Peptides against a protein of PDB entry 1EBD. Designs and how they scored, part 32

Target 1, 138 residues: chain A of PDB entry 1EBD
Amino acid sequence: KASYEGKVAAEAIAGHPSAVDYVAIPAVVFSDPECASVGYFEQQAKDEGIDVIAAKFPFAANGRALALNDTDGFLKLVVRKEDGVIIGAQIIGPNASDMIAELGLAIEAGMTAEDIALTIHAHPTLGEIAMEAAEVAL

## One batch from the design tools (peptide; aimed at target 1 V85)

Design b2_p24_3_s2 (made by RFdiffusion4, then SolubleMPNN; from b2_p24_3, 11 letters changed)
Fold by OpenDDE base, seed 4:
Structure b2_p24_3_s2 (fold): chain B 138 residues (1-138), chain A 24 residues (1-24)
Amino acid sequence: as target 1 above (138 residues)
Amino acid sequence: MKYLSLEEAQALMDMMKAEIDAAR
């Protein structure tokens, strides 16, 4: 698809209950391709001294993305090496704005890359890219 | 509505730019 560069505004969820200390707040840029992030960026984790694996999987290798002819971008998981816990994720590509929610849930629940890798995703879906990236992190 | 920090926004933009450049 034709991608565009322009002035974009990144948005995040606000108005969370004060009683809930969220580990991760998702953020989205509704550009083409869409961009979404939750939790740590790789560099943020490194700056805090967290030893991480950055596992990246391209939409060009995703069956649903191919079928949609929308294969630009990737999903990146930021995984803590010590225990395999997912602490961040970034998505650039189709449906990034919706797909980030799964990863936000995983982070809030303290799930590991293995948990995602072993979760059966419907085939073929864009969501499988999370599973594929998790497998890379193992 | 809460906005990303400048650092986070720039990180996303940098990643996006890298992908766009690689696709050319």
Scores: peptide ipSAE 0.041, ipTM 0.587, DockQ to the pose 0.052
OpenDDE base, seeds 1, 2, 3, 5: peptide ipSAE 0.039, 0.035, 0.026, 0.027; ipTM 0.591, 0.591, 0.558, 0.582

Design b2_p24_3_s3 (made by RFdiffusion4, then SolubleMPNN; from b2_p24_3, 13 letters changed)
Fold by OpenDDE base, seed 5:
Structure b2_p24_3_s3 (fold): chain B 138 residues (1-138), chain A 24 residues (1-24)
Amino acid sequence: as target 1 above (138 residues)
Amino acid sequence: MRFLSLEEAQALMDMMMAEIKAAR
């Protein structure tokens, strides 16, 4: 957040106007389990009148999480029902701080749950949980 | 790094939501 806002400010001062997109800015807490979020929360989307699907997949069903003995938590996708576009994501679990980056990219690019569901993830990885949650949203 | 229960982690996520919403 602060680094991104600082960049926007620097660009504006340099005569290159840019906007801060707060939706695409990830937030991370380095706890155990880790907590990460990008874009809309489900309740936030509902409060703004956006009809959403909240697709949730647990780390307890992820092969890599099982292998690591670190299975607490889940990934949640917030998907706009109208067009299937991913508008938010939350992760509680292992490596959430790094995994949120894929979802931040997906949101910024306007990708759908189908786009992620059809993206091949390496097996076994924690990142596969994004694909699994995307499949739940279909 | 702080160790949390899943319940505490969810509560933290809820607080994060509130703070992010307020900052926009």
Scores: peptide ipSAE 0.328, ipTM 0.834, DockQ to the pose 0.032
OpenDDE base, seeds 1, 2, 3, 4: peptide ipSAE 0.342, 0.308, 0.319, 0.318; ipTM 0.834, 0.826, 0.826, 0.824; seed 1 fails the geometry check

Design b2_p24_3_s4 (made by RFdiffusion4, then SolubleMPNN; from b2_p24_3, 16 letters changed)
Fold by OpenDDE base, seed 3:
Structure b2_p24_3_s4 (fold): chain B 138 residues (1-138), chain A 24 residues (1-24)
Amino acid sequence: as target 1 above (138 residues)
Amino acid sequence: MKYLSREEAEALMALMKAEIQAAR
């Protein structure tokens, strides 16, 4: 039976010097399981009148997570319906604190769910879950 | 170092709670 931490302090990574404007600053909670977020939450996007798809994929369906016996949680992509652009992501699960960086890059670059879905990830890896969640959004 | 807003922290907590409930 999985055990979860119910309440922890959350931190965001420090900003860059004024020469670089960041759209998305990652936030991490080093709990068990780890939590990470970048860009919009689904409800924040809805409150601003953005029509979004919330695409969710579980670690229980990821080959590397199964091999590690660490399958708690999921990855969620927040995708703008108008153009398929990724505007937010949340991860609860193994290696969330490091895995959020790929999605932060995707958001800063204005990538679509299709761009991630068509990116080949090494097999088997935890990172494949980003590709799987992107496929759900198509 | 940047701390989350109250809104962002509550959103993360809501996601965690939802996952815990689904795992019961």
Scores: peptide ipSAE 0.100, ipTM 0.653, DockQ to the pose 0.051
OpenDDE base, seeds 1, 2, 4, 5: peptide ipSAE 0.042, 0.041, 0.064, 0.055; ipTM 0.616, 0.609, 0.629, 0.621

Design b2_p24_4 (made by RFdiffusion4)
Pose (drawn by RFdiffusion4):
Structure b2_p24_4 (pose): chain A 138 residues (1-138), chain P 24 residues (1-24)
Amino acid sequence: as target 1 above (138 residues)
Amino acid sequence: AAAATAAAIAEKAAEAFPFRDERF
């Protein structure tokens, strides 16, 4: 957040019609099962007065997570029911800090669960859980 | 395969970007 604004400030000073414009910022916590979040939590969304569905997919079902032998965790997609647009995501489990980037790029650009579900992911990887979760969302 | 996924997501993001202000 600080670095982004740093650029916006210098550009505005120079005359560039720069402004602060992002839909979300990811936050990561390096706990044992590292966790990452972006966008709305399922509760914040409905408290905001938004009809949102939430899809939750477990690492216990992913093959790479079984190989890593760390199966405690999940990925959650908060999806606007009215248009399938993803507005929040939460990952708890190995490499959540890295996996968060895909869901983050999707939120910033206004993509849908289908956009992600129709994207072929690597197998066997953890990043693909996002594919399976969006499949659950659909 | 991971690189191809990342490119595909980028392409979809670029295509969805013009509709961002409407959608958010």

Design b2_p24_4_s1 (made by RFdiffusion4, then SolubleMPNN; from b2_p24_4, 12 letters changed)
Fold by OpenDDE base, seed 2:
Structure b2_p24_4_s1 (fold): chain B 138 residues (1-138), chain A 24 residues (1-24)
Amino acid sequence: as target 1 above (138 residues)
Amino acid sequence: ARAEALEALRRRAAEAAPRRAERF
């Protein structure tokens, strides 16, 4: 956010059109557990009249999280029902600050829940939780 | 701004749909 806002401000001062406010602007809190978000929250999408699926998968069901003994929290995908396009994601749990980047890329690329569900993630990884949450959204 | 970004995302999704169909 702050580094992006600084770039937008620099571009505006330079007489360029203000950069488009992307949907996929990440927000991270480096707490224990970590919190990360990108795009829409479920309630925000509903308040804007977007019909969504909120797909949630817990770290307690992830093989890597179990092996790390760090199973608190979940990943949530916010998926538009019209076309299966991912419009938001929230992560509370281990490595949430880095894992949000995959989902930010997926949102900005216009990917669907199916695109993530069909993406092979390495086993066992924390990243598999994105695939598992995408499967819940199908 | 946010509405325009959402429409840009919809456009990118539609442009990506043919590439998804080629995977099957």
Scores: peptide ipSAE 0.245, ipTM 0.774, DockQ to the pose 0.072
OpenDDE base, seeds 1, 3, 4, 5: peptide ipSAE 0.205, 0.077, 0.204, 0.215; ipTM 0.743, 0.632, 0.743, 0.752

Design b2_p24_4_s4 (made by RFdiffusion4, then SolubleMPNN; from b2_p24_4, 10 letters changed)
Fold by OpenDDE base, seed 1:
Structure b2_p24_4_s4 (fold): chain B 138 residues (1-138), chain A 24 residues (1-24)
Amino acid sequence: as target 1 above (138 residues)
Amino acid sequence: ARAAALEALRAKAAEAAPLRKERF
């Protein structure tokens, strides 16, 4: 957040058109399990009158999480129903702090749940959970 | 509070939509 705001401020001082996008700013808590979020929470979207799908997939169903014996938590995608655009994501579980970056990129690029569902993830990886959650949103 | 950011996401999604149809 602060580093991104600082970059936007530097670009504005340099005479470049720049705006702070608060949707793609990640928040991370390095707990066990880790917690990460980017964009809208489901309730925030609802409070703003956005009709959303909250697609949730558990780490208990992820092959890599099972192999690591670290299956607590889930990934949640917040998907706008009108166009399938991903507007938020939350992860509680293994490697959430790093895995949130993929979803931040997807949000920033205006990607849909279909874009993630059709992205080949390596097997077995924790990252496959993003694909699985995207399939739930279809 | 995030209305401008949400509209920017909509604009990006609309721009990318033709290319998605070619990818799938």
Scores: peptide ipSAE 0.120, ipTM 0.658, DockQ to the pose 0.072
OpenDDE base, seeds 2, 3, 4, 5: peptide ipSAE 0.019, 0.019, 0.022, 0.016; ipTM 0.494, 0.501, 0.469, 0.480

Design b2_p24_5 (made by RFdiffusion4)
Pose (drawn by RFdiffusion4):
Structure b2_p24_5 (pose): chain A 138 residues (1-138), chain P 24 residues (1-24)
Amino acid sequence: as target 1 above (138 residues)
Amino acid sequence: ALAKFDAARAKREAALAEAAAEAA
């Protein structure tokens, strides 16, 4: 957040019609099962008065997570029911800090669960859980 | 905050429509 604004400030000073414009910022916590979040939590969304569905997919089902032998965790997609647009995501499990980037890029650009579900991911990887979660969302 | 989500979606739809018009 600080670095982004740093650029916006200098650009505005120079005359560039720069402004602060992002839909979300990811936050990561390096706990044992590292966790990452971006966008709305399922509760924040509804409390905001939004009809959102949430899809939750476990690492226990993913093959790479079994190989890593760390199966405690999940990925959650908070999706606007009215248009399938993803507005929040939460990952708890190995490499959540890295996996969060994909869901982040999707939120920032206004993509849908289908956009992600129709994207072929690597197998066997953790990042593909997002694929399977969006499939669950659909 | 919701407006930002709406705007991001509208921008995406507009970009996809423009790309489709150019391809046609």

Design b2_p24_5_s3 (made by RFdiffusion4, then SolubleMPNN; from b2_p24_5, 19 letters changed)
Fold by OpenDDE base, seed 3:
Structure b2_p24_5_s3 (fold): chain B 138 residues (1-138), chain A 24 residues (1-24)
Amino acid sequence: as target 1 above (138 residues)
Amino acid sequence: SIEKVERARERRLEELERLRELLE
């Protein structure tokens, strides 16, 4: 966040159009298991009056996680009910710090849960969990 | 048993959700 704000300030000083956009700024904690978040939390969305679906899928049901014997945690998608657009995501589990980038991109691009569900993910991979959670939201 | 393991896993997931709340 601080780095991003510094970049925005530098661009403004340089005369380039730039605005602070906190929608898809990720937060990561490199703990065991790792934690990562981008966009809205479920309760945050509800507090702002946004009607959302919270779609959760556990790593215990992910083939790659099972193969790695690292199955703690889950992925949660926060999906706006009105149009199916993904507005937030949280991951607690293996490789969360890297996997959050896919969902950050999805939020920035205005993608829906259907878009992610229909995107082919390699098998078996940890990344499949994003597709599985998106399918739950449908 | 598998059933007992699954119940333990469920409790762990609930604990992780609580940890997430602390990180908000």
Scores: peptide ipSAE 0.029, ipTM 0.520, DockQ to the pose 0.016
OpenDDE base, seeds 1, 2, 4, 5: peptide ipSAE 0.027, 0.027, 0.026, 0.027; ipTM 0.558, 0.512, 0.488, 0.520; seed 1 fails the geometry check

Design b2_p24_5_s4 (made by RFdiffusion4, then SolubleMPNN; from b2_p24_5, 16 letters changed)
Fold by OpenDDE base, seed 2:
Structure b2_p24_5_s4 (fold): chain B 138 residues (1-138), chain A 24 residues (1-24)
Amino acid sequence: as target 1 above (138 residues)
Amino acid sequence: SIAKIDEARRRREEEERRRERELE
């Protein structure tokens, strides 16, 4: 966020057209466990009158997380009920800072929960949790 | 904003329809 804002500000100061205002700007806290977010939180969507599904899947049910003995937390997808479009995601858990990028891409590309659910993820990986959460949203 | 997401979705749907036509 700060880096993006700094880039946009620098471009504006330089007289360049402002960069494309991206749909999904990630926010990351490099804590233990890591926290990452992109797009809407469930409550933010509700406050704007958007009817959403909050699909949650725990790392405790992820094969890679179990193998790593790092099972704290979850992934949450915020999905618009009307059309299944992903509008937000939150991850608390291992590798959240990197895993949020897939979901940021999905939001930016206008993808649905079904698009992620139907995407083959390697097994066993932490990344499978995105697919699992997407399946919950269906 | 939701308006940006709606625009992203619109572009995606147009691309999907284009791909479908190209496969016919």
Scores: peptide ipSAE 0.338, ipTM 0.803, DockQ to the pose 0.810
OpenDDE base, seeds 1, 3, 4, 5: peptide ipSAE 0.334, 0.328, 0.334, 0.330; ipTM 0.802, 0.795, 0.802, 0.800

Design b2_p24_6 (made by RFdiffusion4)
Pose (drawn by RFdiffusion4):
Structure b2_p24_6 (pose): chain A 138 residues (1-138), chain P 24 residues (1-24)
Amino acid sequence: as target 1 above (138 residues)
Amino acid sequence: LDELLEELSEKADRIYEENLAALE
């Protein structure tokens, strides 16, 4: 957040019509099962007065997570029911800090569960859980 | 979509700070 604004400030000073414009910022915590979040949490969304569905997919079902032998965790997609647009995501489990980038790019650009579900992911990887979760969302 | 992204942008800082507090 600081670095982004740093650029916006210098650009505004120079005359560039720069402004602060992002739909979300990811936050990561390096706990044992590292966790990452972006966008709305399922509760924040409905407290905001938004009809949102949430899809939750476990690492226990992913093949790479079984190979890593760390199966405690999940990925959650908070999806606007009215248009399938993803507005928040939460990952708890191995490499959540890296997996968060894909869901983050999707939120920033206003993509849908289908946009992600129709994207072929690598197998066997953890990043593909997002594919399976969006499939659950659909 | 553009109207939605603008609205989300206006809320982004608040949602980010709330999420930081939740992760603490």

Design b2_p24_6_s1 (made by RFdiffusion4, then SolubleMPNN; from b2_p24_6, 12 letters changed; failed a check: too like the target's own chain)
Amino acid sequence: MAELLAEEAARADEVYAANLAALA

Design b2_p24_6_s2 (made by RFdiffusion4, then SolubleMPNN; from b2_p24_6, 10 letters changed)
Fold by OpenDDE base, seed 2:
Structure b2_p24_6_s2 (fold): chain B 138 residues (1-138), chain A 24 residues (1-24)
Amino acid sequence: as target 1 above (138 residues)
Amino acid sequence: MEELLKEMAEKADAVYEANLEALK
């Protein structure tokens, strides 16, 4: 957040059009397990009148997480029902701080749960959990 | 966002600590 805001401010001072889109800015807590979020939370979307699907997949069902003996937590996608567009994501678990970037990209690009579900992730990886959660949303 | 993230972190920490205790 702060680094991105600093970049936007610098661009504005330089006379270049720039804006901060807080929907696509990730937030991370470097705890054990790590926590990361980008875009809407489920309840936040509901409070704003957006009809959403919350699709959740646990690390306990991920092959790489099992191999690492680090299976606490989950990935959650917040998907707008009308068009399947991903508008938020939360991760609690291993490598959440890095994995959130894929979902931030997806949200910024206006991608759907189907787009993620059809994207092949390497096996076995923690990243497969994004594909699995996207399949839950379908 | 920040408040919800904080709540998530606190819950995650609690789960982790509980698991560590169970492994003793």
Scores: peptide ipSAE 0.025, ipTM 0.504, DockQ to the pose 0.039
OpenDDE base, seeds 1, 3, 4, 5: peptide ipSAE 0.021, 0.022, 0.023, 0.020; ipTM 0.472, 0.483, 0.470, 0.475

Design b2_p24_6_s3 (made by RFdiffusion4, then SolubleMPNN; from b2_p24_6, 11 letters changed)
Fold by OpenDDE base, seed 4:
Structure b2_p24_6_s3 (fold): chain B 138 residues (1-138), chain A 24 residues (1-24)
Amino acid sequence: as target 1 above (138 residues)
Amino acid sequence: MAELLAEDAKRADEVYEKNLKALE
């Protein structure tokens, strides 16, 4: 139910997307730490009058990041408050350039934070940070 | 732990601000 409603809302935001019109296009900067973004930034959403939750989780609290001794940064989810749909995500930290794809998929599909929070992620992985951030948004 | 989190967050913020324009 929530995912379906979210998909409709996401499509509306994209302005009647076609197979060619993506809801969100990822951007990556291969700095150290890496930076990646897809969909709305928090301020962009606010500027458009979208009421959002900015759910942030640090890599310093991620088990795999700790094991790699690479804990700088965070993942931020931009979640629409009305229905919990993820409309944006930013990652500053290890493997951000690859991990952004999961969130891009989630946004394109109109998934909610709950969808990600309830998705089992392998342990220990950097990708778990998406699940943790999603839980913050609940 | 709190101190470590704060330091990591600070470094991340610096990178974020530096590269924000490129990501938008």
Scores: peptide ipSAE 0.072, ipTM 0.623, DockQ to the pose 0.054
OpenDDE base, seeds 1, 2, 3, 5: peptide ipSAE 0.017, 0.022, 0.019, 0.025; ipTM 0.487, 0.524, 0.497, 0.580

Design b2_p24_6_s4 (made by RFdiffusion4, then SolubleMPNN; from b2_p24_6, 9 letters changed)
Fold by OpenDDE base, seed 4:
Structure b2_p24_6_s4 (fold): chain B 138 residues (1-138), chain A 24 residues (1-24)
Amino acid sequence: as target 1 above (138 residues)
Amino acid sequence: MEELLREMAKKADKVYEENLKALE
């Protein structure tokens, strides 16, 4: 389905209406394919002197994406090397706008790549790609 | 498979950069 030529509609999504300052505010572009981000980009982390691993896994290697014939894009995890904590994530591909929520939760909770890698994801699903990317980061 | 994945990744990276600009 993804053609890389869709219209772009950007939305920055805030959390619940409260005075609480969230660490991970998701941003979504409803293009084709969709693009979603939460937390640090790799370059942002590097610019701040954070030593990171950028672990990327393509939808072309995801079983559900193949079954849906929608394989454009990838998921990228930005992981702090010193402790394995996920500090950012980007997704370009099918269902990116919804899939980013899992990673937003992980970042807010201070979870590690190992936490995601050891979490059982249903097979075959698009969300399984988060587990695959986390394994790359280990 | 690996070659195809590399090609797709490069294409995706380009789109990613374009969409990143839209997020800013």
Scores: peptide ipSAE 0.029, ipTM 0.485, DockQ to the pose 0.059
OpenDDE base, seeds 1, 2, 3, 5: peptide ipSAE 0.025, 0.020, 0.027, 0.023; ipTM 0.539, 0.511, 0.504, 0.494

Design b2_p24_7 (made by RFdiffusion4; failed a check: too like the target's own chain)
Pose (drawn by RFdiffusion4):
Structure b2_p24_7 (pose): chain A 138 residues (1-138), chain P 24 residues (1-24)
Amino acid sequence: as target 1 above (138 residues)
Amino acid sequence: IARGTAEQIANAKAKIAELLAALA
């Protein structure tokens, strides 16, 4: 957040019509099962007065997570029911800090669960859980 | 959060592809 604004400030000073414009910022916590979040939590979304569906997919079902032998965790997609647009995501489990980037780019650009579900992911990887979760969302 | 335009989605998918390739 600080670095982004740093650029916006200098650009505005120079005359560039720069402004602060992002739809979300990811936050990561390096706990044992590292966790990452971006966008709305399922509860924040409905408290905001938004009809959102949430898809939750477990690492226990992903093959790479079984190989890593760390199966405690999940990925959650908070999706606007009215248009399938993803507005928040939460990952708890190995490499959540890295996996969060994909869901983050999707939120920033206004993509849908289908956009992600129709994207072929690597197998066997953890990042593909996002694919399976969006499939659940659909 | 606005629904993305075709151009915005395409650009985002390109970045995601690059990201997934980097993590592979």

Design b2_p24_7_s1 (made by RFdiffusion4, then SolubleMPNN; from b2_p24_7, 13 letters changed)
Fold by OpenDDE base, seed 3:
Structure b2_p24_7_s1 (fold): chain B 138 residues (1-138), chain A 24 residues (1-24)
Amino acid sequence: as target 1 above (138 residues)
Amino acid sequence: VKRGSEEEKEAALARIRELLASLS
């Protein structure tokens, strides 16, 4: 957060005004299971009048999670119905603190659920759950 | 967040949302 705000401030000082977007700031809690979030929460989007699809996929259905005997939790994508753009993501489960980065990048780049669904993820991996959740949103 | 029911997980996320809203 501080680094992002610092970049905006530096650009403004250099004569290139920029805006801070706190929606893109990831949040991580190193608990058991880990918790991570970036962008909109489902209810937050609804409160602002955004029509969204909340696509949820459980780690209990992920091959790598099963192999690791660590299947508690889920990944949730918040997808804007109008254009299929991913505007938020939440993860509770194994490696959530690292896996949130892929989804943060997707949100910053304005990617759709289809973009993630069509991105090949190695099998079996925990990260594959992002692809599975994206397919649910289609 | 501790291991628990799906409802507890969703509630934990809601608490995180409110915390972030107060800081952003």
Scores: peptide ipSAE 0.037, ipTM 0.596, DockQ to the pose 0.024
OpenDDE base, seeds 1, 2, 4, 5: peptide ipSAE 0.033, 0.029, 0.028, 0.033; ipTM 0.557, 0.531, 0.521, 0.555

Design b2_p24_7_s2 (made by RFdiffusion4, then SolubleMPNN; from b2_p24_7, 14 letters changed)
Fold by OpenDDE base, seed 5:
Structure b2_p24_7_s2 (fold): chain B 138 residues (1-138), chain A 24 residues (1-24)
Amino acid sequence: as target 1 above (138 residues)
Amino acid sequence: VPLGSEEEKEEALKRIRELLASLA
């Protein structure tokens, strides 16, 4: 069974100095389970009038998470409905602090949920959850 | 803080959002 612990540390990169606000600035809370976010939150997108799909996939359905006996949490993709572009992602679960990087890259590159869904991820890995969530968004 | 429930997880995300806003 997973144990629950409070926040140990919080991290967020500032990126390069710029007058432009970056959407893809990751934030991480090193708790148990870890929490990470990049880009838009679902409610944030809605508040700005963006029609989004929030695709959620649980670690309980991820093979590697099961093998690690660390299945608490989920990955959520925030996908713009108009064009399927990923504009945000949140992860609560194992290795969230590192896994958020893939989604940060995807957002920065303007990738779609389909792009991620069609990206082959090694099996079994925690990273597959991104692919699974992307499939939910299709 | 235990994050055993889905509600607690969503609250954690909310706090991340708040943290992000304060950091950058």
Scores: peptide ipSAE 0.156, ipTM 0.722, DockQ to the pose 0.028
OpenDDE base, seeds 1, 2, 3, 4: peptide ipSAE 0.151, 0.148, 0.151, 0.150; ipTM 0.724, 0.713, 0.721, 0.721

Design b2_p24_7_s3 (made by RFdiffusion4, then SolubleMPNN; from b2_p24_7, 9 letters changed)
Fold by OpenDDE base, seed 1:
Structure b2_p24_7_s3 (fold): chain B 138 residues (1-138), chain A 24 residues (1-24)
Amino acid sequence: as target 1 above (138 residues)
Amino acid sequence: VKRGSKEEIEAAKAKIAELRASLA
């Protein structure tokens, strides 16, 4: 990923957070519903002067969540407006503790919302919600 | 500065728990 590496370097030079600036260690709370976070929270990013899109998608609109009768909560992607890079994610809902790993990977790799939106997820799965949230960010 | 310190993780847990508490 030479292009990604170049982008990361350019962002670092410009004084902007990049993929290598993160240690995407998930924070998980095993509650009901489960909660998980990785990277920036929306307000945290704003406080640091990062212009972000907060793309939110509810589990109530996810087919698998409906089938499981577990539709409380949402997934939120925190996307940097400048380049569409995902810099944070929060999940409240079913399987949040496991689903956060995909987003941690995306953040560490410097992926964009478009990358996630174009990633085919199995249907029907809870994981599709990441794709749906990414679409919101586009 | 890299994120993901132990203190940041605990703070994130608190933030996400607060966010959950705001849900109906």
Scores: peptide ipSAE 0.358, ipTM 0.794, DockQ to the pose 0.032
OpenDDE base, seeds 2, 3, 4, 5: peptide ipSAE 0.311, 0.324, 0.320, 0.339; ipTM 0.781, 0.785, 0.788, 0.796

Design b2_p24_7_s4 (made by RFdiffusion4, then SolubleMPNN; from b2_p24_7, 13 letters changed)
Fold by OpenDDE base, seed 4:
Structure b2_p24_7_s4 (fold): chain B 138 residues (1-138), chain A 24 residues (1-24)
Amino acid sequence: as target 1 above (138 residues)
Amino acid sequence: VKRGSEEEKAAALERIRALRAALA
């Protein structure tokens, strides 16, 4: 943690964007399907010179979504490649407006994709999709 | 830690709407 904080501070001084330098408030569209975002978008990060992994997982592969017959969309994690820190997330799909909170917390806490991947999520739940996307990022 | 502004939220809304439009 201390090492990460030092790096972020150095990046901020250099004018380089970082996970803690850019913590956007959640953006939610209560449409059908719902849309939600927090932090960096993939292309936004790339445009700002951040090397990222964009990990995408579809709701069509989520057990709860299948059970609900609501499988449109996906979750995308934007992960900083050098250290695995989550710097952004987008969700289009069922319960996106609520699910974005977990990822907002992860971003604010400076968590990595590995942290999410190793967090046990209840089965079957929509929230499992965050874990699945995190595994893709590894 | 930098907190997002209303302008950043507005930009994010545009980006997410664009992603949704690309999906459909």
Scores: peptide ipSAE 0.372, ipTM 0.800, DockQ to the pose 0.034
OpenDDE base, seeds 1, 2, 3, 5: peptide ipSAE 0.372, 0.018, 0.022, 0.026; ipTM 0.798, 0.487, 0.508, 0.563

